# Peptides against a protein of PDB entry 5HOI, part 88

Target 1, 351 residues: chain A of PDB entry 5HOI
Amino acid sequence: FRYMPFSPAGTPFGFTDRRYLTMNEVGYVSTVKNSEQYSITVSFFDVGRFREYHFEDLFGYDLCFLNEKGTLFGQSKTGQIQYRPHDSIHSNWTKIIPLQAGERITSVAATPVRVIVGTSLGYFRSFNQFGVPFAVEKTSPIVALTAQNYRVFSVHYSQFHGLSYSLSELGTSSKRYYKRECPLPMSLPNINSDMKKDANLDYYNFNPMGIKSLFFSSYGDPCIFGSDNTLLLLSKWRSPEESKWLPILDSNMEIWKMSGGKETTDIHVWPLALAYDTLNCILVKGKHIWPEFPLPLPSEMEIRMPVFVKSKLLEENKAILNKKNEIGADTEAEEGEEDKEIQIPVSMAAE

## One batch from the design tools (peptide; made by RFdiffusion4, then SolubleMPNN)

Design b1_p13_8_s3 (from b1_p13_8, 6 letters changed)
Fold by OpenDDE base, seed 1:
Parts: C-alpha cells; sequence; structure tokens
Structure b1_p13_8_s3 (fold): chain B 351 residues (1-351), chain A 13 residues (1-13)
C-alpha cells in the first residue's frame, strides 16, 4: 500500500496529459501537463456567479479542494500549498507545510473559514482562510479530507485496523470531536477481482482506497462514495450512540433500473455532491470509470431516502424556505435551531 | 438534468 494524494472526485491522467484535480457542485479544476510546467484551470458550473480562471503551475500540484470562495492547491511531496480566492479582492497565499522524511500531504480541504492539511503520518494541520495556523494534531494516517464551514470529515487508514473516520468541528479556541477514529464500514477495492481490467488498475494506482469522493450533504451530513459505487451517509452524528452509516444509494442498481434492466457495465456514476435528496454526479460512458474531457454536464440522481427522512427533509426545507422569506424582517438572533438531527427508522431494511 | 434522461441518451449512443 502507498499513500496517494487524494482530492474529492479527482481523476487520473491515464494516457493523457490532462486530468481533473477535483470536482464538486461548485465546479471542476483541471490540470494539463506542459513540458516543464502545468497549466491549471478553475472552471465553474454556475458561469453567472463565477469567472473561469487559469494559471501556470510550476510546482505540479497534485492536491486540490474547491469551494465557493476559493481553491486550495497542494503538492504532496514538497508540502507546498496555495490558496487562490476566486475573487480579486483577496490575495493568493502560499505556504510550505513542514514534512518529515517520507511524509506526504495526502489530502487538503478548504472552507471559506478553514484550511485543513492531512498527512500520511497522521498530522492534522488547521489554518484559517488566510493561512494562519491554529493547531497541529497527531492522528492515525489521513487518507482523505473534506470540510464544510467549521466541520471536517477525515478518513484514516491503518494497516491493522483498516479505515476509520473522524468528524470534528474547528472552533476558534478548540477542536471538538463528534466522532474520533470510529470504524468506517466501507469496502476497500479488491485488487484481485478489479485489476483484470487495465483501466481499473490505473485507477487503483491513483486511488488505492477507492474513495471516488467524500463531501458534506446540503444538510451537513458526512457522505462517502467508495469503489462499490454505494453512497454512504452518516446519520445522527450528533448523537454518538445513535450514529450510523446509511447506504442511501446503490448507483449501479439505480443505473440498471433507469436502463430498464439492460447491461450498463460501461455506464458509471462519478459523484459530485448530495443536494437534499439528489446526488449530483457526472454520468460517464466508456472504459474509464472517471470523466474525460470535455466534462459532461452534471446529472441529478434521486435518492430513495427512507420515507421518514423525506418527511423531515421536507419540513427542514420548508423551515429553510420560510426563514429565507422571513429574513426580510427583524433582527433577533435565535442561533439555536440549525442542529436538528435527521432520524431514520429501522424498518426499511427488509423489503 | 435528470440522470434517467442522460442514461437513456447514453444507451442510444
Amino acid sequence: as target 1 above (351 residues)
Amino acid sequence: MKASEVIKKLLAE
């Protein structure tokens, strides 16, 4: 096993000079190999909100995280990171993360308020959006990171314990754990079965954990999409004893159903985000399980959430819509109600 | 765009 640089929905080069460093609901970041340099392009799905930009990369950034305010880049071997705001109001900043011998940055994440760097030795480094450091924590080896606002979803790997996850909040003064290195019930890629196809070997060498992406849902729930093409959602994470991973979508099964039961072995889901009850994804047809160039338009795949989650999501959506309509009037700061946990009942596992 | 519509298109190609 080798720790590889991970970025959400990043693609390998394959036999090409270009790849996606990352993609999500905001957009996609591509890099093209030139002789001595890379050209990076940051593209957006909402062309009305954002302007595409490009720059020359002299460092060979192999890590990326895109959010609505900027793009974080990282170089796994050198420890260099760069944050580039999408606007011209804020300046770019660059920093070198000190790495030990053989240590690699394995993942980076950025929100409008936090920058996170995870390493192969399990160093978890937190910064503000300006690159001011908060803390360094030693964890199990980090293989993937995502973040939303102040929350961080981290995936860890141990040769002895397999995959684990943490869910933490990076406040101003302290880090809070909701989950700390708990077992992650995700299947690892099976080298022997999947490596029969050269395209699967190339992807495995790029991403040996098979984590196609991880993100927070629009409700702030940690989501992970593995090599089995199942979307897992962490439910009830605020309640330590009630927290569970829910297989909310088998994407292979949904493709099969949508095809009318035809063979769909060449159709692949590439996950971007979970918005409400829809997986935002790229549908790919071909030998490679990842999108090529040009990027296809995103598609929405409806998730069959358990009926009780749909009702609560409908209530929460109504509450969010009503709050958006009421924010036309008075100022009083009721901070309290945003933390309403989604409860899923047990009964739907049998049919 | 709905995934079901895209899949129908991809299967026709």
Scores: peptide ipSAE 0.593, ipTM 0.961, DockQ to the pose 0.608
Fold by OpenDDE base, seed 3:
Structure b1_p13_8_s3 (fold): chain B 351 residues (1-351), chain A 13 residues (1-13)
Amino acid sequence: as target 1 above (351 residues)
Amino acid sequence: MKASEVIKKLLAE
């Protein structure tokens, strides 16, 4: 096993000179090989809100995280990171992360308030948005990171224990754990069955964990999309004893249903984000399970969330709205759409 | 765009 640099929804080069470093609901970051250099482009889905920009990359950034305020880049081997705000108000900054011999940056994440770096030796490094360090923590080896506001979802790998996850909040003074290196019930890629196709082997060599993406939902729930094309959501993470992973979408099954039961072995879901009960994704047709160039437009796939998740989300939204109203923010109350009983997906109803 | 509409299009190609 080798620790590979991971970025959310990043794609391999394959036999091409270009790939996506990352993509999510905000946009997509591409890199093109230009001899010994790279040209990076940061593109956005909301072209009215953001302006596309590009720059020459002399470092060969292989890690990326995009948010609404900026893009974090990293070089897994050298330890170089760069944060580029999308606006011109804040300056770009560069930093070298000290790496031990053989250590790699395996993942990076950035929010408008935090920058996080995870390594193959399990160094968890936290910074503010200006690259000022908060802390260094030693954890199990980090293989993936995502973050939303002050929260961090980290995936860890041990040869002895397999996959684990942590959910933490990076306050100003301390790190709080909601979950700390708990077992992650995600299947690893099956090398023997799926690797008969060259395209699957290329993807496995790029991403041996098979984590296509991980993100926080619009409600702040950790989500992970594995090689099995199942979207897992961490439910009730505020209650340690009640916390569970919910298989909220089998994307292969949903594609099959939407096709009318046709063969869909060449249609793939590439996950971007979860907004409410809708998976934002790229639908890909072809031999590659990842999007090529040009990037297709995002698609919305409705998710039948378990009723208990939807009710709690409605309560949390009401509580957020009530808090906004108490703070005197005039947000017009859009009228409540009726509680349509969402039928539990048949895959969840088989217990 | 709805995934169901996109899938129908992709299957017709």
Scores: peptide ipSAE 0.590, ipTM 0.960, DockQ to the pose 0.654
Fold by OpenDDE base, seed 4:
Structure b1_p13_8_s3 (fold): chain B 351 residues (1-351), chain A 13 residues (1-13)
Amino acid sequence: as target 1 above (351 residues)
Amino acid sequence: MKASEVIKKLLAE
């Protein structure tokens, strides 16, 4: 097994000189190889909110994370990271992450408030958005990272234990764990079945964990999309005993249904984000399971899981809060209520 | 765009 640099929804070069370093709901980052250099373009889906920009990459960045405020780049071998704010008001910064012999940066994540670097030796490094370091923690080997605000979803790999995950919050003074290296019930790519197609071998060599993407939902729930094309959502993560992975979407089955039961072996889902009850994704037709160039427009795939209850309960709670505010009830909204997990009534979990 | 519409388009290609 070899640790490879992972970025959410990143694509391999394949037989081309170009690939996506990352993509999500905000946009997509592409790199084009030009001799020994790379040209990076940061593109956005909301062209009214953001301006596309490009730059020459002399380092060969192979890690990327895009958020609403900037783009984090990393070079897995050298340990170089660069943060580029989308706004010109803030300066770019570059740092070298100290790596041991054979250590690689395996994943990077960035929020408007945190930068996270994970390594093949399990070094978890946290920084603020300006690159000021907070801490270095030793964990199991990190294979993937995503982050939202102060929360970090990390995927770990051990040869003995397989995949595990952590969910943590990076406060100013301390790291809190909601989940710490718990088993991740995601299937690894099956080398024997999947390698029958050359395109699958190329993807496996690029991403041996088969994690197409991981993200936080709009509700702050950790999501992961594996090689089986199943979207897993971590529910009830605030309650250690109640926390479970929900298979909220079998994308192969949904494609099959939407086709009217036709063979759709050449249609693939490439995950971007989970917004409410919809998977934002790229639908790909072809031999490759990943999007090529130009990038197709994002598509919305509706999820039919009990997450509908969470959306309705949120809308109902917002409507109740808005009505209370109109009635002039000084409900001191304790800052702690936004972070309460919406209790789904037990009656709706049985359908 | 809805995935169902895109899939119908992709199947017609």
Scores: peptide ipSAE 0.590, ipTM 0.961, DockQ to the pose 0.579
Fold by OpenDDE base, seed 2:
Order: C-alpha cells, then structure tokens, then sequence
Structure b1_p13_8_s3 (fold): chain B 351 residues (1-351), chain A 13 residues (1-13)
C-alpha cells in the first residue's frame, strides 16, 4: 500500500496533461502540465458570485481543497501549502509543513476559519485561515480530510485496523472529538475484480482507498463516497452510542432505475456535495469513471433516505418557533438549541 | 439539472 495525496473528487491525469485537483459544490480546480510547471485554474459554478482565476504553479501542487472563501493547495512531498483567498483583498500565504523522512501530506482541508493538514504518519496539524498554527496531534495515518466551519472529518488507515474515521471540532483553545478513530465500514477497492479494466487500474494507482469524495452535508453530517458508488452518511454523530453510517444512496441502483432498467455500465456518478436531499454530482459517460474536460454541468440526484426527514423537521421546527413567538411566550431561546441534533421520529425512520 | 434528464440524454448519445 502507498499513501497517495487525496483531494475531494480529484481526478487522475490519465493519458492527458490535465486533471481536476478537486471539485465540490463551489467549483472545480484544474491543473495543466506546462513542461516543468503547472497552470492552475480555479473555476466556479456560480459565475455571478465568483470570478475564475488562474496562476502558474512552480511547485506541482497535488493536494487541493476549495471552499467559498479560498483555495488551499499542498505539495505532498515538499510539505508546502498555499492558501489563496478568492477575494484579492486578502493576501495569499505560503507555509512549509515540516515532514519527517518518508512522510507525505496525504490530505488538506480548509474552511473560512481553519486549515488542516494530515500526513501519512498521522500528524494532524491545525491552523487558522491565516496560517497561524494551533496544534499538532499524532493520530493514526490520515488518508483523507474534509472540513466544514470548525468541524473536521478525517479518514485514517492502518495496516492492522483498516479504515477508521474521526469527527472533531477545532475550537479556539481545544479540539473536541465526537468520534475518535472509530471503524469506518467502507468497502475498499477490490483489485482482482476491478483491475480487468485498465481505466480502473489507473484510478486505483491514483487513489488506492477508492474514496471518490468526502464532504459534510448541508446539515453538517459527514459523508463519504467510496469505490462501490455508495454514499454513506454519518447519522447521530452527536450521540456516540447512537451514531451509525447510513447507506443513503446506491448510485449504481439509482442510475439503473433512471435508465428504465437499461445497461448503464458506462454511466458513472462523480460526487460533489450533498445539499439537503440531493446529491450534487457530475454524470459521466465513458470508459473513465471520472469527468474529463470540459467539465459537464452538475446534476442533482434525489436521495430518498433520512435527509428528507431533516428538511421537513427543520421546517416544522421553524414553524413551531414562529408560532411560539406569535403566542408571546417569553421562552428565553437558549442559544444552545441550534446545535441540537434533529431527532428523526422513529416512525419516519421506517419509511 | 435533474440526474434523470441527464441520464436520458447520455443514453441517447
């Protein structure tokens, strides 16, 4: 096994000079090989909100994370990271992460308030958005990271324990764990079955964990999309004993249904984000399971599972709150209620 | 765009 640099929904070069470093609901970052350098382009789906920009990359960034405020780049071997705000008002910053012999940055994540670096030796490094360090923690080897606000979803790999995950919150003074190196029930790529197609071997060499992407949902639930094309969502993560992974979408099954039961072995889902009850994804037709150039428009795939219940419960809770306010009951809204996990009624969990 | 519409298009290509 080799620790490879991972970025959410990143694509291999294949036989081309270009790849996507990352993509999500905000946009996509591409890199093109130009002899000894790279040209990076940061593109956005909302062209009214953001302006596409590009720069020359002399370092060969192989790690990327895109958010609404900026793009984090990393070089897995040198330990260089760069944060580039989308707004020109804020300065770019660069930092070298100290790496031990043979250590690699395996994943990076950035939110508007945090920068996270994970390594093949399990060093978890946290920074603010300006690159000021908070802490260094030693964990199991990190293979993937994503973050939303102050929350970090990390995937770990050990030869002895396989895949595990952590869910943590990076406060100002301390790191809180909701989950700490718990088993991750994700299927690994099956080398023997999948390697019959050369395109699958190229992807496996690029991403041996088969994690196409990981993200937080719009509700702040950790999501992971593996090589089996199943979207897993971590439910009830605030309750350690009740927390479970839900297979909320079999994308192969949904493609099959949407085709009217036709053979769809050449149609692939490339995950971007989970927004409410819809998987935002790129639908790809071809030999490669990843999008090529130009990038197709994102598609919305409806999810029938418990996220639908969360939307309704949020609307119902807002309607209840509005009714309470109309009745003039001075119920001090304890500021602590926004962080309460929406309990799905047991009756709705069975549909 | 809805995935179902895109899949129909991709199957017609």
Amino acid sequence: as target 1 above (351 residues)
Amino acid sequence: MKASEVIKKLLAE
Scores: peptide ipSAE 0.592, ipTM 0.961, DockQ to the pose 0.580

Design b1_p13_8_s4 (from b1_p13_8, 6 letters changed)
Fold by OpenDDE base, seed 3:
Structure b1_p13_8_s4 (fold): chain B 351 residues (1-351), chain A 13 residues (1-13)
Amino acid sequence: as target 1 above (351 residues)
Amino acid sequence: MKAKEKIQELLKE
């Protein structure tokens, strides 16, 4: 096993000079090799809200995280990180993360208020958006990070225990855990079955965990999309005893259904984000399971959220509405239609 | 775009 730099929905170079460093609902970051240098482009799906920008990368950034306010870059071997705001109001900043011999930055995440760095030795480093450090914590080896606001979803790997996850909140004074190194019920890539195609070997060498992406849903639930193309959502994470991973989408099954039952072994879902009841994704056709260049437009795949997830969403929406009403904001309550019982796909209940 | 429409497009290619 080798720790590789992970970025959400990042793609390998393959046999090309270009790849995506990361992509999500905000946009996509590409890098192109030019001799010993790289040219990085930060592109956005909402071209009216954001302006595309590019710069020369002399460091060979292999880690990236994009949010609505800026882009975090990292170099896994050197420990260099750079934050670039999308606006010109705030300055770019660069920092070197001290690494031990053989240590690598394995993942980075950034929100408008936090920067997080995770390493192959399990150093969890937190900063504010200006690169001011809060703390260094020693955890199990970190293989992936995502963050939303003050919350961090971290994936850990141990040779003895496999995959685990943590869910934490990075307040101003302290880190709170909602979940701390709990088992993650995600399947690892099967080397023997999947490696029959050279394209799968290239992807495995790039990402040996098979984590295509991880993100927070629009409701703030941790989501992970593995090599099995199943979207897992962590439900009830505020209640430790009730918290569980829900398989909310088998994307292979949904592609098969949407095709009308045709063979769709060359059609792939590349996950971007979960917004309400829709997976925002890139649908790709070809030998590679990842999007190539140019990037296709995102597609919306409807998910069958379990009824109890929908009920929590209704409660949270009602709590948001009640808070808006307490603040005296006249928002007309559209009477949302009744509880259509979205059944969990029977296919995932039969294994 | 809806995923169903995109899949039907990709199946015609």
Scores: peptide ipSAE 0.665, ipTM 0.969, DockQ to the pose 0.653
Fold by OpenDDE base, seed 2:
Structure b1_p13_8_s4 (fold): chain B 351 residues (1-351), chain A 13 residues (1-13)
Amino acid sequence: as target 1 above (351 residues)
Amino acid sequence: MKAKEKIQELLKE
């Protein structure tokens, strides 16, 4: 097994001089080989909110994470990371992560408030958005990271235990675990069955874990999209005893249904984000399971989730709060209401 | 764009 640099929804070069380093709901980052250097472009789906920008990459960044405030780049072998704000108000910063012999940065994540670096030896490094370090923790080898606000979803790999995951919150002074190196029930790519197509071998060599993407949903739930094209969501993660992975979408089955039962083996879902009850994705037709250039516009795939309950409960809670405010009841808003996990009624989990 | 509409476009190509 070889640890490869992972970025959410990153694509291989294949037979081309260009690839996507990462893509999500905010936009997409592309890199083009230009002789001995690379040319990086950061593009956005909301062209009214963001301006596309470009720079020359002399380091060969192979790791990337895009958020609403900036882009984090990493070089897996050298340990160099760079954060580039999308605005010109904040300065770019560069840092070298100290790596041991044979250690690689395997994944990076960035939020507007945190930068996270994970390595093949299981070093978990946390920083603020300005590159000031908080801590270094030793975990099982990290293969993928994503983050939202202060929360981090990490995927780990052990030759003995297979895939595990952690969910943590990076406060100002300490790291809190909601889940720590718990088993991840995701199927790994099957080398023997799936490798009959050269395109699958190329993708496996690029991403041997088959994790196409991982992200937090709009509700802050960890999501992972594996090689089986199933979207898994971690439900009830605030309650360690009740926490479970939900297979919320079989994307191959949904493509088949939406085709009217036609052969659709050349149509692929490339996951970007989960917004409420919709998977934001790129739909691709062809031999490659990943988007080529130019990038197609994103599509929304509706999910038959119990998320209809979460949106409805959020609307009901907002309606209750608005009614309380109209009645002029000086009920001290106990600061503890924001962290209440929206209990999905048991009756709707059975449909 | 809705996934269903995009799939129907891709099936015509």
Scores: peptide ipSAE 0.666, ipTM 0.969, DockQ to the pose 0.576
Fold by OpenDDE base, seed 1:
Order: structure tokens, then sequence, then C-alpha cells
Structure b1_p13_8_s4 (fold): chain B 351 residues (1-351), chain A 13 residues (1-13)
């Protein structure tokens, strides 16, 4: 096993000189090899809100995290990180993370208020958005990170225990755990079955954990999309005893249904984000399971949330609407048809 | 774009 640098929805170079360092609902970051340097481009889906920018990378950044305020870059071997605000009014900053012999930065995350660095030795380093350090904690080896506001979703790997996850909140004074190194019920890539195709081997060498992406939903629930192409959502994480992973989408099955039952072995979902009940994704046709260049436009895949998740979302939406109505916004609630019976797939209806 | 529409496009290519 080898710890590899992980970024959400990052792609390998393959046989090309270019790859995506990361992509999400905000945009996509690409890097192109140019002799002794790299050219990085930060692109956005909302071209009205953001301007594309590029810069020369002399360090060979292999880690990236994009948010609405800036882009965090990292070099897994040297420990260099750089934060670049999208707004030119705010200054870029660079820092070197001290690494032990053989230690690697395995993942980085950034929100408008926090920067997080995770390592192969389980060092969890937290900073503010200006690169001022808060704390260093030692955890199990970190393989993936994502963050939203003050919350961090971390994935850990142990050779003895497999995959685990943590959910934490990085306050000003302390780190709070909602979940701490709990078992993650995600399947690892099967080297013997999946490696029959060279393209799968290239992807496995790039990402041995098979985590295509991880993000927080629009409701702030941790989501992970593995090599099995199943979207897992952590439900009820505020109640430690009630918290469970929900398989909210089998993307292979949904592609198959949407095709009309045709062979779809060459059609792949590349996850970006979960917004409400829709997976934002790139749909790709071809030999590679990842997007190539140019990046196709994002697609919205409707999620058949379990009835219990939909009811809670309806209650939360009613509570949000009631709060908006208390603030004196006369938005006529169109009574949309509530009664579309969510057919629970027969495989989940085995009580 | 809806995923269903995009899948139907990709199946024609």
Amino acid sequence: as target 1 above (351 residues)
Amino acid sequence: MKAKEKIQELLKE
C-alpha cells in the first residue's frame, strides 16, 4: 500500500500532460506539465461570478482544494502549501508544513475560515484562512479531507482496521468531535477483479482508496463516493447513536435505468457535489472513468432519498420557509405535489 | 442539464 495525494474529484495524468487537480460545484482546477514547471488554471462554472485565472507552478502541486473564496494548493512531498484567493484584493500566502522522514501530505481542505492539512502519519494541522496555525493533532493516517465552514470530514486508513472517518468542528478555542475514527462502511477497490483493464490500474495507482470524491451536501451532511460508484450520505450525525451511512444513489444502476436497460459499461459518473436531492456530476463516455479535456458541462442526477431522509428534508425546508416568513418575505409557497410515492428499490425493502 | 438527457446524448455518440 502507498499513501497517495488525494484531492476531491482529482484525475490522473494518464498518457497526457494534463489533469484535473480537483473539481466540485464551484469549478475545476487543471494543471499542465510544461518541461520543468506546471501551468495551473482555476476555472469556474459560474463565469458571471468568477474570472478564470492561471499561474506558473514551479513546485509541482499535487494537492488542491477549491472553494468559493480561494484555492488551496499543496505539494505532498515537500510540505509546501499555497492559498490563492479568487479575489485579487486578498494576498496569496505560502507555508511549508514540517514533514518527518517518509511523511507525505495526503490531503488538504480549505473553507473561507479554515485550512486543514492531513498527513500519512495522521498529523491533522489546522489553520485559519490566513495560514495562522491553531493546532496539531495526531490521528490515524489521513487519506482524504473535505471541509465546509468550520466542519471537517476526514477519512483515515489503518492496515489493521481499514477505513474510518471523523467528523469534527474547528472552533476558535477547540476541536469538537461529532464522530471520531468510526468505521467507514465503504468498499476498497479490488485489485484482482478491477485491474483487468489497464485504465483501472492507472486510476488505482493514482487513487488506491478508490474515493472519487467526498464533500458536504447543501444540508451539511458528509458524503463520500467510492469506487463502487455508490453515493453514501452520513445521516443524523448530530445524534451519535442514531448516525448511519445511507446508500442514497447507486450511480451504475441509475445510468442503466436512464439508458432504458442498455449496456452502459462505458458511461461513467464523476461526482462533483450534492445539492438538495440532486447529484451534480460529470457524465463521461469512454475508456477512462474520469473526465478528460475539455471538461463536459455538469449534469444533475436526481437522488431517490429514502422516505425518512425526504421527510426530514421537508421538515427542515418547512422550518427554513417558516423562518423566512417570520422575516417578512411574502414568498407565496406554491403547494407542489408532495404525493409522489418514492418507490424504495426492492433490495432496500427487505426488512 | 438532466442526467437522463445527457445519457441519451452519450448513447447516440
Scores: peptide ipSAE 0.666, ipTM 0.969, DockQ to the pose 0.664
Fold by OpenDDE base, seed 5:
Structure b1_p13_8_s4 (fold): chain B 351 residues (1-351), chain A 13 residues (1-13)
Amino acid sequence: as target 1 above (351 residues)
Amino acid sequence: MKAKEKIQELLKE
């Protein structure tokens, strides 16, 4: 096993001189190899809110995280990181992360308030948005990171224990754990079955964990999309005893249904984000399971949320509505349409 | 775009 640099929805070069460093609901970051240099472009889906920008990369950034306020870059071998705000009012900053012999930065994440760096030796480093350090913690080896506001979702790998995850909140004075190195029930890529196609081997060499992306939902629930093309959502994470991973989407099954039962072995889902009950994704046709250039427009895939997640969302929406009503805003409640019973397929009702 | 519509486009290519 080799620790590789991971970025959410990052793509390999393949046979090309270009790849996506990362992509999500905000936009996509591309890099093009030009001799010994790279040209990086930060592009956005909302072209009215953001302006595309580019710069020359002399360091060969292989890690990236995009948010609504800026882009974090990292170089896995040298330990260099750079934060670039999208707004020109705020200055760029650069820092070198000290690495031990053989240590690599494996993942980086950034929110408007935090920067996180994870390494192959399990060093978890936290900073504010200006690169001021808060803490260094030793964990199991980190293979992936994502963050939303003060919350961090980290994926760990051990040769003895497989995949685990942590969910933490980074306050100013302390780190709180909601989950600490708990087992992650995600399937690893099966080298023997899936490596019959050269394109799968190229992707495995780029991403040995098969984690296509990880993100927080619009409701702040951790999500992960693995090599099995199943979207997992961590439900009830505030209650440690009740917390469970929900398989909220089998994307291969949904593609098959949406095709009318045709062969769809060349159609692939590339995950971006989960907004409410809709997976934002790129749909790709071809030999490669990842988007090529130019990037296709995002597609919306509706998720049949399990009744228990829908009920909690309805309770949270009722609590938000009740708080709005207590604030005295006379917004006429349009009578929302009747509760159509979502028939859960019998295969998911095995409790 | 809805995923269903996009899949039906991709199946025609």
Scores: peptide ipSAE 0.665, ipTM 0.969, DockQ to the pose 0.647

